# Peptides against a protein of PDB entry 3T6J: the designs that were tried, part 324

Target 1, 375 residues: chain A of PDB entry 3T6J
Amino acid sequence: PIVESYIGFIESYRDPFGSRGEFEGFVAVVNKAMSAKFERLVASAEQLLKELPWPPTFEKDKFLTPDFTSLDVLTFAGSGIPAGINIPNYDDLRQTEGFKNVSLGNVLAVAYATQREKLTFLEEDDKDLYILWKGPSFDVQVGLHELLGHGSGKLFVQDEKGAFNFDQETVINPETGEQIQSWYRSGETWDSKFSTIASSYEECRAESVGLYLCLHPQVLEIFGFEGADAEDVIYVNWLNMVRAGLLALEFYTPEAFNWRQAHMQARFVILRVLLEAGEGLVTITPTTGSDGRPDARVRLDRSKIRSVGKPALERFLRRLQVLKSTGDVAGGRALYEGYATVTDAPPECFLTLRDTVLLRKESRKLIVQPNTRLE
Target 2, 372 residues: chain A of PDB entry 3T6J as posed
Amino acid sequence: PIVESYIGFIESYRDPFGSRGEFEGFVAVVNKAMSAKFERLVASAEQLLKELPWPPTFEKDKFLTPDFTSLDVLTFAGSGIPAGINIPNYDDLRQTEGFKNVSLGNVLAVAYREKLTFLEEDDKDLYILWKGPSFDVQVGLHALLGHGSGKLFVQDEKGAFNFDQETVINPETGEQIQSWYRSGETWDSKFSTIASSYEECRAESVGLYLCLHPQVLEIFGFEGADAEDVIYVNWLNMVRAGLLALEFYTPEAFNWRQAHMQARFVILRVLLEAGEGLVTITPTTGSDGRPDARVRLDRSKIRSVGKPALERFLRRLQVLKSTGDVAGGRALYEGYATVTDAPPECFLTLRDTVLLRKESRKLIVQPNTRLE

## One batch from the design tools (peptide; made by RFdiffusion4, then SolubleMPNN)

Design b2_p28_8_s2 (from b2_p28_8, 19 letters changed)
Fold by OpenDDE base, seed 4:
Structure b2_p28_8_s2 (fold): chain B 375 residues (1-375), chain A 28 residues (1-28)
Amino acid sequence: as target 1 above (375 residues)
Amino acid sequence: DLLEAALLIQELEALFPEREKELDLTVL
């Protein structure tokens, strides 16, 4: 078997300031079959990057072909096991040296083990479809999230010598229509500059890229989905995201006005964006469960994903990228924290919904190291 | 055996009640 490993201070999710890496390490075996799908995605990456909703000037100057590998994890030492990773976690290095993507395939497989009777917050008509396509849709989402999410976009930088990696005279901010007024200086990083919102913001961007690009037929084709299956994968991917946005409320602490999990905060933000789009795209309905206690249902109108959802996500995703590229912390914080704010304001009453989410909370899944031996 | 796995999970959960806070599956 092909064995991959890494070890070091890598992920900064546990640092309130997003700067200090947690010590992490894994040993994994390459899943060749699944890796082949991701390699096809890599082969299309340069083209797919052009589909992202920002000007080429906000994308990497040169496409650097990354590696993408699906891994079956044997051992993972850390506080949390991701479904996917993109390293290094320095955007400047990603754009100049390249990056490595991995999908932790067996971690995803564990996440897919959902019992229908325990599946919360979905309409009954969606449950079977959700169960059927959750796995495949996650593969698509993870692939896009890592490769084209974390792997996309350019940071505008002024180096120590005062040179810019962009043309100050010609590059225009698509949101303002003006020349670029801010950038990263020498020694400034994404994490150091955006600090407390950096991790969640980046996850939100990456998740948004996944949702946005999964609408592209070529992406679904790469993963082997066509026709009705492709549409179902898209639907379930979006449905999973809006459901995740509701589930995310578990990870919000009202008393501290903080989020305890970066990805869940990101998913809540996306839910807010899609709710803001209106037009019946997403509906969250408080209900009463069979036990007589509060429940809720999330509905996504599949017919409005492209007409309502995509444009909303496009605008939002572009704003995320532009603010990231320009190092506009004030604008980025205002945007992101605005969507990340949890109140009990009607019609959603998110704090009330949070109580429902907590009430319906499932037992946490435990991931246990697999046993491996020669057969 | 799913039952054995479920029991093992329950036992592990009982042994590590505080681990509920740390093992967030970063799903994506």
Scores: peptide ipSAE 0.025, ipTM 0.475, DockQ to the pose 0.156; fails the geometry check
Fold by OpenDDE base, seed 5:
Structure b2_p28_8_s2 (fold): chain B 375 residues (1-375), chain A 28 residues (1-28)
Amino acid sequence: as target 1 above (375 residues)
Amino acid sequence: DLLEAALLIQELEALFPEREKELDLTVL
């Protein structure tokens, strides 16, 4: 078997300022079969980056081909186990030196395990489809999230000598129609500028890239889906995201106006964006469960994903990237915190829905370190 | 470790069914 490991101060999710890494490490074995899918995605990455909804001037000048492997984790020491990793966590190094992607395949497999009778917040007609395609859709989403999400976008920088990595005279902000008015100065980083929202904002951008690009036929082909199967994978991926946005309310603390999990906050933001799109794309309906207690149902109109959902996500994702590239913290914070705000305002009444989410909360899964054996 | 934490969380959730999650074990 091919063994991979890493150890050190890596992830900064536990730092309120998003800069200081916690000490973590893993030992894993390469899953060759799953890695092959991601290798095909890597081979198409440079072309797929052009499909992202920002001008080429806001994308990396040169694509640096990463390694992408699927790993079966043998041991993981840290505060939480991710489904995927994009390293290094330094945007400046990602721009100049490249990056590596890994998918923690057996962690994802645990997440795929869903019992139909315990599956919450979905319409009955969607449950079997959801169970069938949750795994495959997650593979697509994680691959896109890590490779083309975290691996995309340019930061506009002025170095210590005053030189810019972009042409100030010709580059136009697509949102304002004006020249670039802000950038990162020497010593400024994504995390240092965006601070408390940096991690969640970046996760939201990466998740949005996944949803947006999964609509592209080439992506589905890379993962081996065509025809009705491809459409079902798309539908379930989007359905999973809107459901996750509802589930995310578990990780909001109303008394502190605080989110406790960056990815869940990101998923709630995406839900808000798709709800704002309107036209019956996403509907959350409070219901009464068979036990007589509050419940809810999330409905996603499949026929409106491309016509309503995609344009809404496109506009939002472009705004995320433009604000990130230009180091516009004020604009970025206003946008992101606006969508991340949880109130009890109608029609959604999110605080009331949160009570329902907590009431329907599933038991926490145990992830146990596996054993290996010789054959 | 994570296993001990998970077991503790499960125990606490059994005692306090409305308790909010404060510790992330799996990030998807």
Scores: peptide ipSAE 0.020, ipTM 0.464, DockQ to the pose 0.075; fails the geometry check
Fold by OpenDDE base, seed 1:
Structure b2_p28_8_s2 (fold): chain B 375 residues (1-375), chain A 28 residues (1-28)
Amino acid sequence: as target 1 above (375 residues)
Amino acid sequence: DLLEAALLIQELEALFPEREKELDLTVL
C-alpha cells in the first residue's frame, strides 16, 4: 500500500482568531480507485474555474495543476477529523506554488452510516433518496470543495516594494463597478486580516463553490453520474447542505453568541442564503414527532434549484470572493456575520429550532482506529 | 477491543458532555 502522512501546525479552527494552527497529524493509505476519480476532476479544473461567478481578474493568474488523493486514515491525531484537506493553508502559497488536496474517504464513510429511522429533519419521501445518494453526493461535494473551493480565487496584494499583483487601472470590482479600492498589504494574510471569521468564511466559500459547480453537467459526468442519477446526486447534495445548516445549530452557543465549529457555521450561512432566496426553494417546518416532542422537516424544491437557488448562490458566492480578494474586512464581516446571526425571529425562529435540533440530536458516532489487511 | 474502546469513549463523553459540541468535525 501507498502510505501518506502529514504532521504539524496546520488547521486554525481552534484559534478564536483563526491564526494559530493546532498541532495535528495523520497516517493514511492511498485509495487508488477513488484517487483516480479525483484525477479526472483535476483534469477539468482549469475549465471549471472559469465557471465560477467572478471575473478572471479575481481568479489565479496561473493555473497550477494540483495533486488530489483519496486516503483511508489509519490514525488521526488532532481535535477533529476532516473529510477533506487542502494544504497549505496560505493563500499566497496556493497562488504561487500550488496546493495538495486529499479526501479522507473512510472518514466520509462514518458520515454515511446513518440509519433511516434515525435520519432526522427530512421528509419521509426524501429519506430513501438521501440514503442512496448521500455518499456519492458527498464525494462530489468534497472534491469540488477542496479542489475548486479552497483552490480558487485571487488575493489582491501590494508587495513590500509597492507593486500590485493586479492592474489598478483596468480591474473593476464587479459588485461596485469601480476600481479596486482595497487590497492586502505586505505581511497581511487572509487569516490575519479576517481573523475571527476567516476560517468559517473560507469554508462557506468552499461549500458554496461545491453547490454551485455541482450543477455543471461536466462535474457529474466526471464522477460517473448521468441522467436521472446525476439530477438525484445534485438534489441530495443541496438537500444535505440545507439539512446541515439546520443541524449546525447544535454548534451555536446562544449565551456567548458564538459558533463552536467553523464548517457548521458556514453551512448555516448557506441555509440562510437559500432561505432568503425565497420562492419556496427551502422550507423548514416545525412539527411534532411521534413521541409528542418537537421535530422539524426541511424541504428543498428540486425544481427551483437552478431557477432560484443557483442565482442566489451565484450572487452570494461572488460577493464572498470579491470581499475576500479585496481584503474588505468590514464588508466581509457585515455580509458573513449577517447571515451567521442566530435569532428567534419569525418565520424561522432559529433559536427555537435549535432546541429542536438538540432534542433530536443523534448519538455521537464512534470513530475508532481501523484495522487493515492485505487480500 | 472495539467494545472496550466504545465503552471508554462513552465514559469519556459522560465525563465531558459539553466537549462533544466543541469537536471540529468537517463531516456532517
Scores: peptide ipSAE 0.020, ipTM 0.473, DockQ to the pose 0.097
Fold by OpenDDE base, seed 2:
Structure b2_p28_8_s2 (fold): chain B 375 residues (1-375), chain A 28 residues (1-28)
Amino acid sequence: as target 1 above (375 residues)
Amino acid sequence: DLLEAALLIQELEALFPEREKELDLTVL
């Protein structure tokens, strides 16, 4: 088997300022079969990057072909095990030197294990479809999230000599219609500028890229889905995201006005964006469970994903990228914190829904280190 | 034994409930 490992101060999710890495490490074995799918995605990445909803001037000047590998984790030392990884976590290095992507395949497999009777917040008619396609849809989402999410976008930089990595005279901000008015100065980084929102904001961008690009036929083809199967994978991917946005409320602490998990905050933000789109795209309905206690149902109108959901996500994703590229912390914070705010305002009453989410909370999944044998 | 390991982890987690709240649960 091919063994991969890494060790060091890598992920900064536990740093409130998004800058200090947690010491972590893993040992894993390459899953060759799943890696082959991601290699096909890599082969199409340069073309798929052009499908993202920002001008080429806001994308990397040169595409650097990354490695993408599916890994079965033997040991992971850290506070939490991710579904995927994009490294290094330095945007400047990603732009100039390249990056590597990994999917933690057996972690995803654990996530796939869903008992129908314990599946919360879905309509009964969606449960079987969700169970069937959750795994495949996750593979698509993780691939897009890592490769084309974290792997996309340009930071506008002025170096120590005063030179810009973009043409100040010709590059136009698509949101304002004006020339670029802000950028990263020498020594400024994504994390240093956006600080408390940097991690969650970037995860939100990456998740949004996944949802947006999974609508592209070429993506589904790469993963081997066609026709009705492709549409079901799309539907379940979007359904999973809106459900995750509701589940995210578990990780909000009202008393501190704080989010405890960056990815879950990101998923809540996406839910808010899709709810704001209106037109019956997403509906959250409080209900009463069979036990007579509060429950809820999330409904996603499949027929409105492309007509309502895609345009809403497109606009939002473009704004995320433009604000990131220009280092517009004030604008970025205003946008992101606006969607990340949790209140009890009608019609959603998110704080009340949070109580329901907590009531219906599933037991934490335990990931146990496997044993290996020599054959 | 995987079951013993799982039980041990669960016991350890129960001893540190505040630590659980800070775990980066990326997979749902």
Scores: peptide ipSAE 0.019, ipTM 0.471, DockQ to the pose 0.094

Design b2_p28_8_s3 (from b2_p28_8, 16 letters changed)
Fold by OpenDDE base, seed 2:
Structure b2_p28_8_s3 (fold): chain B 375 residues (1-375), chain A 28 residues (1-28)
Amino acid sequence: as target 1 above (375 residues)
Amino acid sequence: DLLEAALLQVKLQELDPNREKELDETVL
């Protein structure tokens, strides 16, 4: 077997300022079969990057072919185990030197395990479909999230000598129609500028890329889905995201106005974006459970994903990228914190929904690390 | 000689009443 490992100060999710890495490490074995799918995605990455909703001037100047490997984790030391990883966590290095992607396959497999009777917040008609396609859709999402999410976009930089990595005279901000008016100065990084929102904001961008690009036929083809199966994978991927946005409320602390999980905050933001799109795309309905206690149902109108959802996500994702590229912290914070705000305002009444989410939350999962054997 | 890696196992445990006060970075 092929063994991979890493160790060091890697992820900064536990840093409120998004800069200081937590010491972590893993040992894993390569899953060759699943890795082959991700290699096909890598082969199409340069073309798929062009499908992202920002001008080429806001994308990396040169595509650097990354590695992408599916890993079965043997040991993971850290506060939490991710589903996927994109390293290094330095955007400048990603732009100039390249990056590596990994999917933690057996972590995903664990996440796929669903007990129908315990599956919360879905319509009964969606449960079987969700259970069937959750795994495959999540594979697609993770692949896109890591490779084309974290692996995409350009930061505009002025170096220590005053030189720009973009043409100030010709590059136009697609949101304003004007020339670029802000950028990263020498020594400034994504994390240093965006600080408290940097991690969650980037996760939101990456998740949004996943949802957006999973609509592309080539992506589904790469993963081996065609026809009705492809449409079901798309539907379940989007359904999973909107459900996750509701579940995310567990990780909000109203008393502190604080989010305790970057990915969950990101998923809530996406839910808010899709709710704002309106037109019956997403509906959250408070209900009463069989136990007579509060419950809720999330409904996603499949027929409106492309017509309503995609345009809304496109606009939002473009704004995320433009603000990131230009180092516009004020604009970025205003946008992101606006969607990340949790109130009890009608019609959603998110604080009330949070109570329902907490009431229905599952027991905390303990990940038990596997053993190996010789064969 | 080939090594086979087992899948991660998950145990359900009682909800930690202090969980709401802690960062949770587990992505499942």
Scores: peptide ipSAE 0.020, ipTM 0.470, DockQ to the pose 0.080
Fold by OpenDDE base, seed 5:
Structure b2_p28_8_s3 (fold): chain B 375 residues (1-375), chain A 28 residues (1-28)
Amino acid sequence: as target 1 above (375 residues)
Amino acid sequence: DLLEAALLQVKLQELDPNREKELDETVL
């Protein structure tokens, strides 16, 4: 077996300012079969980056081909185990030196284990399909999230000598139609500028990239899905995201107006974006469960993903990237916190829905260090 | 290539009903 490990101060999610790393480490074994799928995605990454909804001037000047492996974790020491990792966690280094991606495959496999009778907030007609395709759709999402999400986008920088990494005279902001008005100065980073929203904002961007690009036929082909299967994978991926946006309310603390998990905040934001799109794309309906207590159902109209969902996500994702590239903290914060706000305003009544989410909350799962065996 | 890892899942029952309000959570 091929053994991979890392150790050090890596993830900054526990830093309120998003800059200081938590000490963590893992030992894992390479899953060759799953790694092969991600290698195919890597081979297409440069072309797929062109499909992202921002001008080439807002994308990296040169794509640096990363390694992408699927890992079966043997031991993980840290506060939480991610589904995927994109390292280093320094955007400046990602721009110039490149990056590496890993998927924690057996961690994902644990997450895939869903009992139908315990599956909350879905229509009965969607449950079997969801169970069938949750795993495959999640593989697609994680691959896109890490490689083309975290691995995409350019930061506009002025170095200590006053030189720009972009042409100030020719680069146009696609949102304003004007020349670039802001950038990162020497010593400024993504995390230092966007601070408290940096992690969640970046996760939202990466998740949005996943949803957006999973619609591309080449992506589904890379993962081995065609025809009806490809459409089902797309549907379940989007359905999972809107469901996750509802589940995210568990991780909001109303008394502190605070989110306790960056990814879940991101997923709630995406839900808000897709709800705002309207046209019956996403519907959340309060119901009464078989136990007589409050419940809810999330419905995603499959037929409107491309016609309504994609354009809405495209506009939103472009705005995220443009604001990130230009270091426009004020604009970025206004946009992101606007969608991340949780109130009890109709029609959604999210605080009321939160009570329902908490009522239907499943027991927290503990992942225990696995045993290994020889075949 | 022949090594498999088996994960064990244990259900945690939260001892503190307010834990979710105060703790930083990680979601898979």
Scores: peptide ipSAE 0.019, ipTM 0.473, DockQ to the pose 0.061
Fold by OpenDDE base, seed 4:
Structure b2_p28_8_s3 (fold): chain B 375 residues (1-375), chain A 28 residues (1-28)
Amino acid sequence: as target 1 above (375 residues)
Amino acid sequence: DLLEAALLQVKLQELDPNREKELDETVL
C-alpha cells in the first residue's frame, strides 16, 4: 500500500487570530480508485479555474498542477478530523510553489451514515434523495472545495524589494472599476491580515467555489454523473449546504457574539447569501415536530438553483475573492461579518431557529481508528 | 493493494459537555 503521512503545526482553526497552527498528524493509506477520480478533476483544473467568477488577473499567473489523493485514514492525531485538506496553508506558497490536496475518504464515508429517522430539517420528500446522494455530492463538494476553492485565486503582493506581482497600471478591481489600491506587503499573510475572520472566510470562499462549480457539467461528468443523476447530485449538494447553514447555528454563541466553528460559520454565511437572493430559492419554515416541540424545515427550489442561486453566489464569491486578493480587510470584514451576524430579526428569526437547532441536536459521533490487515 | 483498509468506526455518544466551547469538525 501507498502510505502518506504528515505532522506539524498545520491548521489554524483553533487560533482565535487564525495564525498559530495546531499540532496535527496523520497516517493514511492511499485509496487508488478514489484518487483516480480526483486526478481527473486535477486534469481539468486549469480549465475549471477559468470558470470562476473573477478576472484572470485575480487568478494565479501560472497553473501549477497539484496533487490530489484520496486517503483512508488509519490514525489522526488532532482536535478534529477533516474531510479534506489543502496544504500548505500559505496562499503565497500555493501560488508560487503549488499545493497538495487530500480527501479523507473514510472520514467522508462516516459522514454518509445518516439514519432517515434522525435526519432533521428536511422535507420528507427530500430525505430519501438526500440520503442517496449525500455521499456522492459530498465527494464532489470536497474535491471542488480543496482543489478549486483553496487552490484558486491570487494574492496581490509587493515584495521586500518593492516589486509587485501584478501590473498596477492595468489591473482593475472589478468591484470598484478602479486600479488596485491595496495589497499584501512583505511579511503579511492571509491569516495575519484577516486574523479573526481568515479561516472562516476562506472556508466560505472554498465552499462557495464548490457550489458554484458543481453546476458545471464537466465536473459532474468527472465524478461519473450524467443526466438526472447529475441534477440530483447538484440539488443534494446545494440542499446539504443550506441545511448546514441552519445546523451551523449550533456553533454560534449569542452572548459572546462569536462562532465556535469556522466551517459552520461559513455555511451560515452561504445560507444568508442564498436567502438574500430571495425568489423562493431557499425557505426555512418553523414547524412543530411529532413530539410537539419546535422543529424546522429547509426547502430548496431546485428549479431556481441556476437562475437565482448561481448569480447570487457568483456575485458574492467574486467579492470574496477580490477582497482577499487585494488584502482589503476592512471591506472583507464588513462583507463577511455582515452575513455572519445572527439576529432574531424577521422573517428568519435566526436566534429563535437556533433554539430549535439546539433542541434537535443529535448525539456527537465518535470516530475511532480502523483496523487494517493483509489480505 | 494487498491491504484491507477498514472504514472508520463511528460510535454515537452523548455530546461532550465542553462541546459548546469549541468544535472543529469539517464533516457535516
Scores: peptide ipSAE 0.023, ipTM 0.475, DockQ to the pose 0.119
Fold by OpenDDE base, seed 1:
Structure b2_p28_8_s3 (fold): chain B 375 residues (1-375), chain A 28 residues (1-28)
Amino acid sequence: as target 1 above (375 residues)
Amino acid sequence: DLLEAALLQVKLQELDPNREKELDETVL
């Protein structure tokens, strides 16, 4: 088998300021079959990047073909095991040198192991479809999230010599219609500048890219889905995201007004964006469970994903990218924290829903042994 | 346990399928 490993200070999720990396490391075996699927996505990456909702001037100047490998983890030392990784975590290096993507396939497999009777917050008519397509949809989402999410976008930079990596006279901010008025100065990074929101903001951007691009006809074809299956994968991917946004409330601490998990915060933000889109796209309904205790149901109107969801996500995703590219921390924080705010305001009453989420919380799954075999 | 699986999925979702490691939740 082909063995891969990495080690070092890599992920900054445990740093409240998003700057200091946690020391971690893994040893994994390459899954050749799944890696081949991601290579097909890589082959289309340059074209798919053009489908993202920002001008080419806000995208990387030069396409750098990334590496994408699916891995089965044998051991992982760290506070948590990711489903996917995009490294390096430095945007400047991603722009100039490139990046590597990995999917931790056997970690994903653990996520797929949900019993129908324990699947919370979904309508009964969605559960079977969700169970069937959760795995495939997650593969699509991970691929897009890593490759085209984390792997996309340009930071506008003025170097130590005063030179810009963009034409100040011709590049226009698509949100304002004006010339670029802010950028990263020498020594400023994404993490240093956006600090407390940097990790979650970036995850939100990457997740949004996944949802947005999974609607592209070529994407599902790359993963081998066609016709009704492709539409079901799309639906389940979006359904999973809105459900995740509700589940995310577990990771919010009301007393501290703090999120304890960046990805979950990101998913909550996406839920809020899609709820704001209105028109019956997403509905969260408090209910009473069979046990007589509070419950809830999330419903996503499949027919409105493209007509309502996509435009809403497009606008939001473009704003995320523009604010990121221009280093507009004030604007970025206002946008992101606005959607990340958890209140008990009607109609959603998120703090009340949080109580429901906690009440319905399943026991934490512990990864205690690798799920790999040789054949 | 579907909730555990959902929590793992949420945790896996919390664990950025692409990047984030669950701080308090194991990747579903």
Scores: peptide ipSAE 0.014, ipTM 0.414, DockQ to the pose 0.075; fails the geometry check

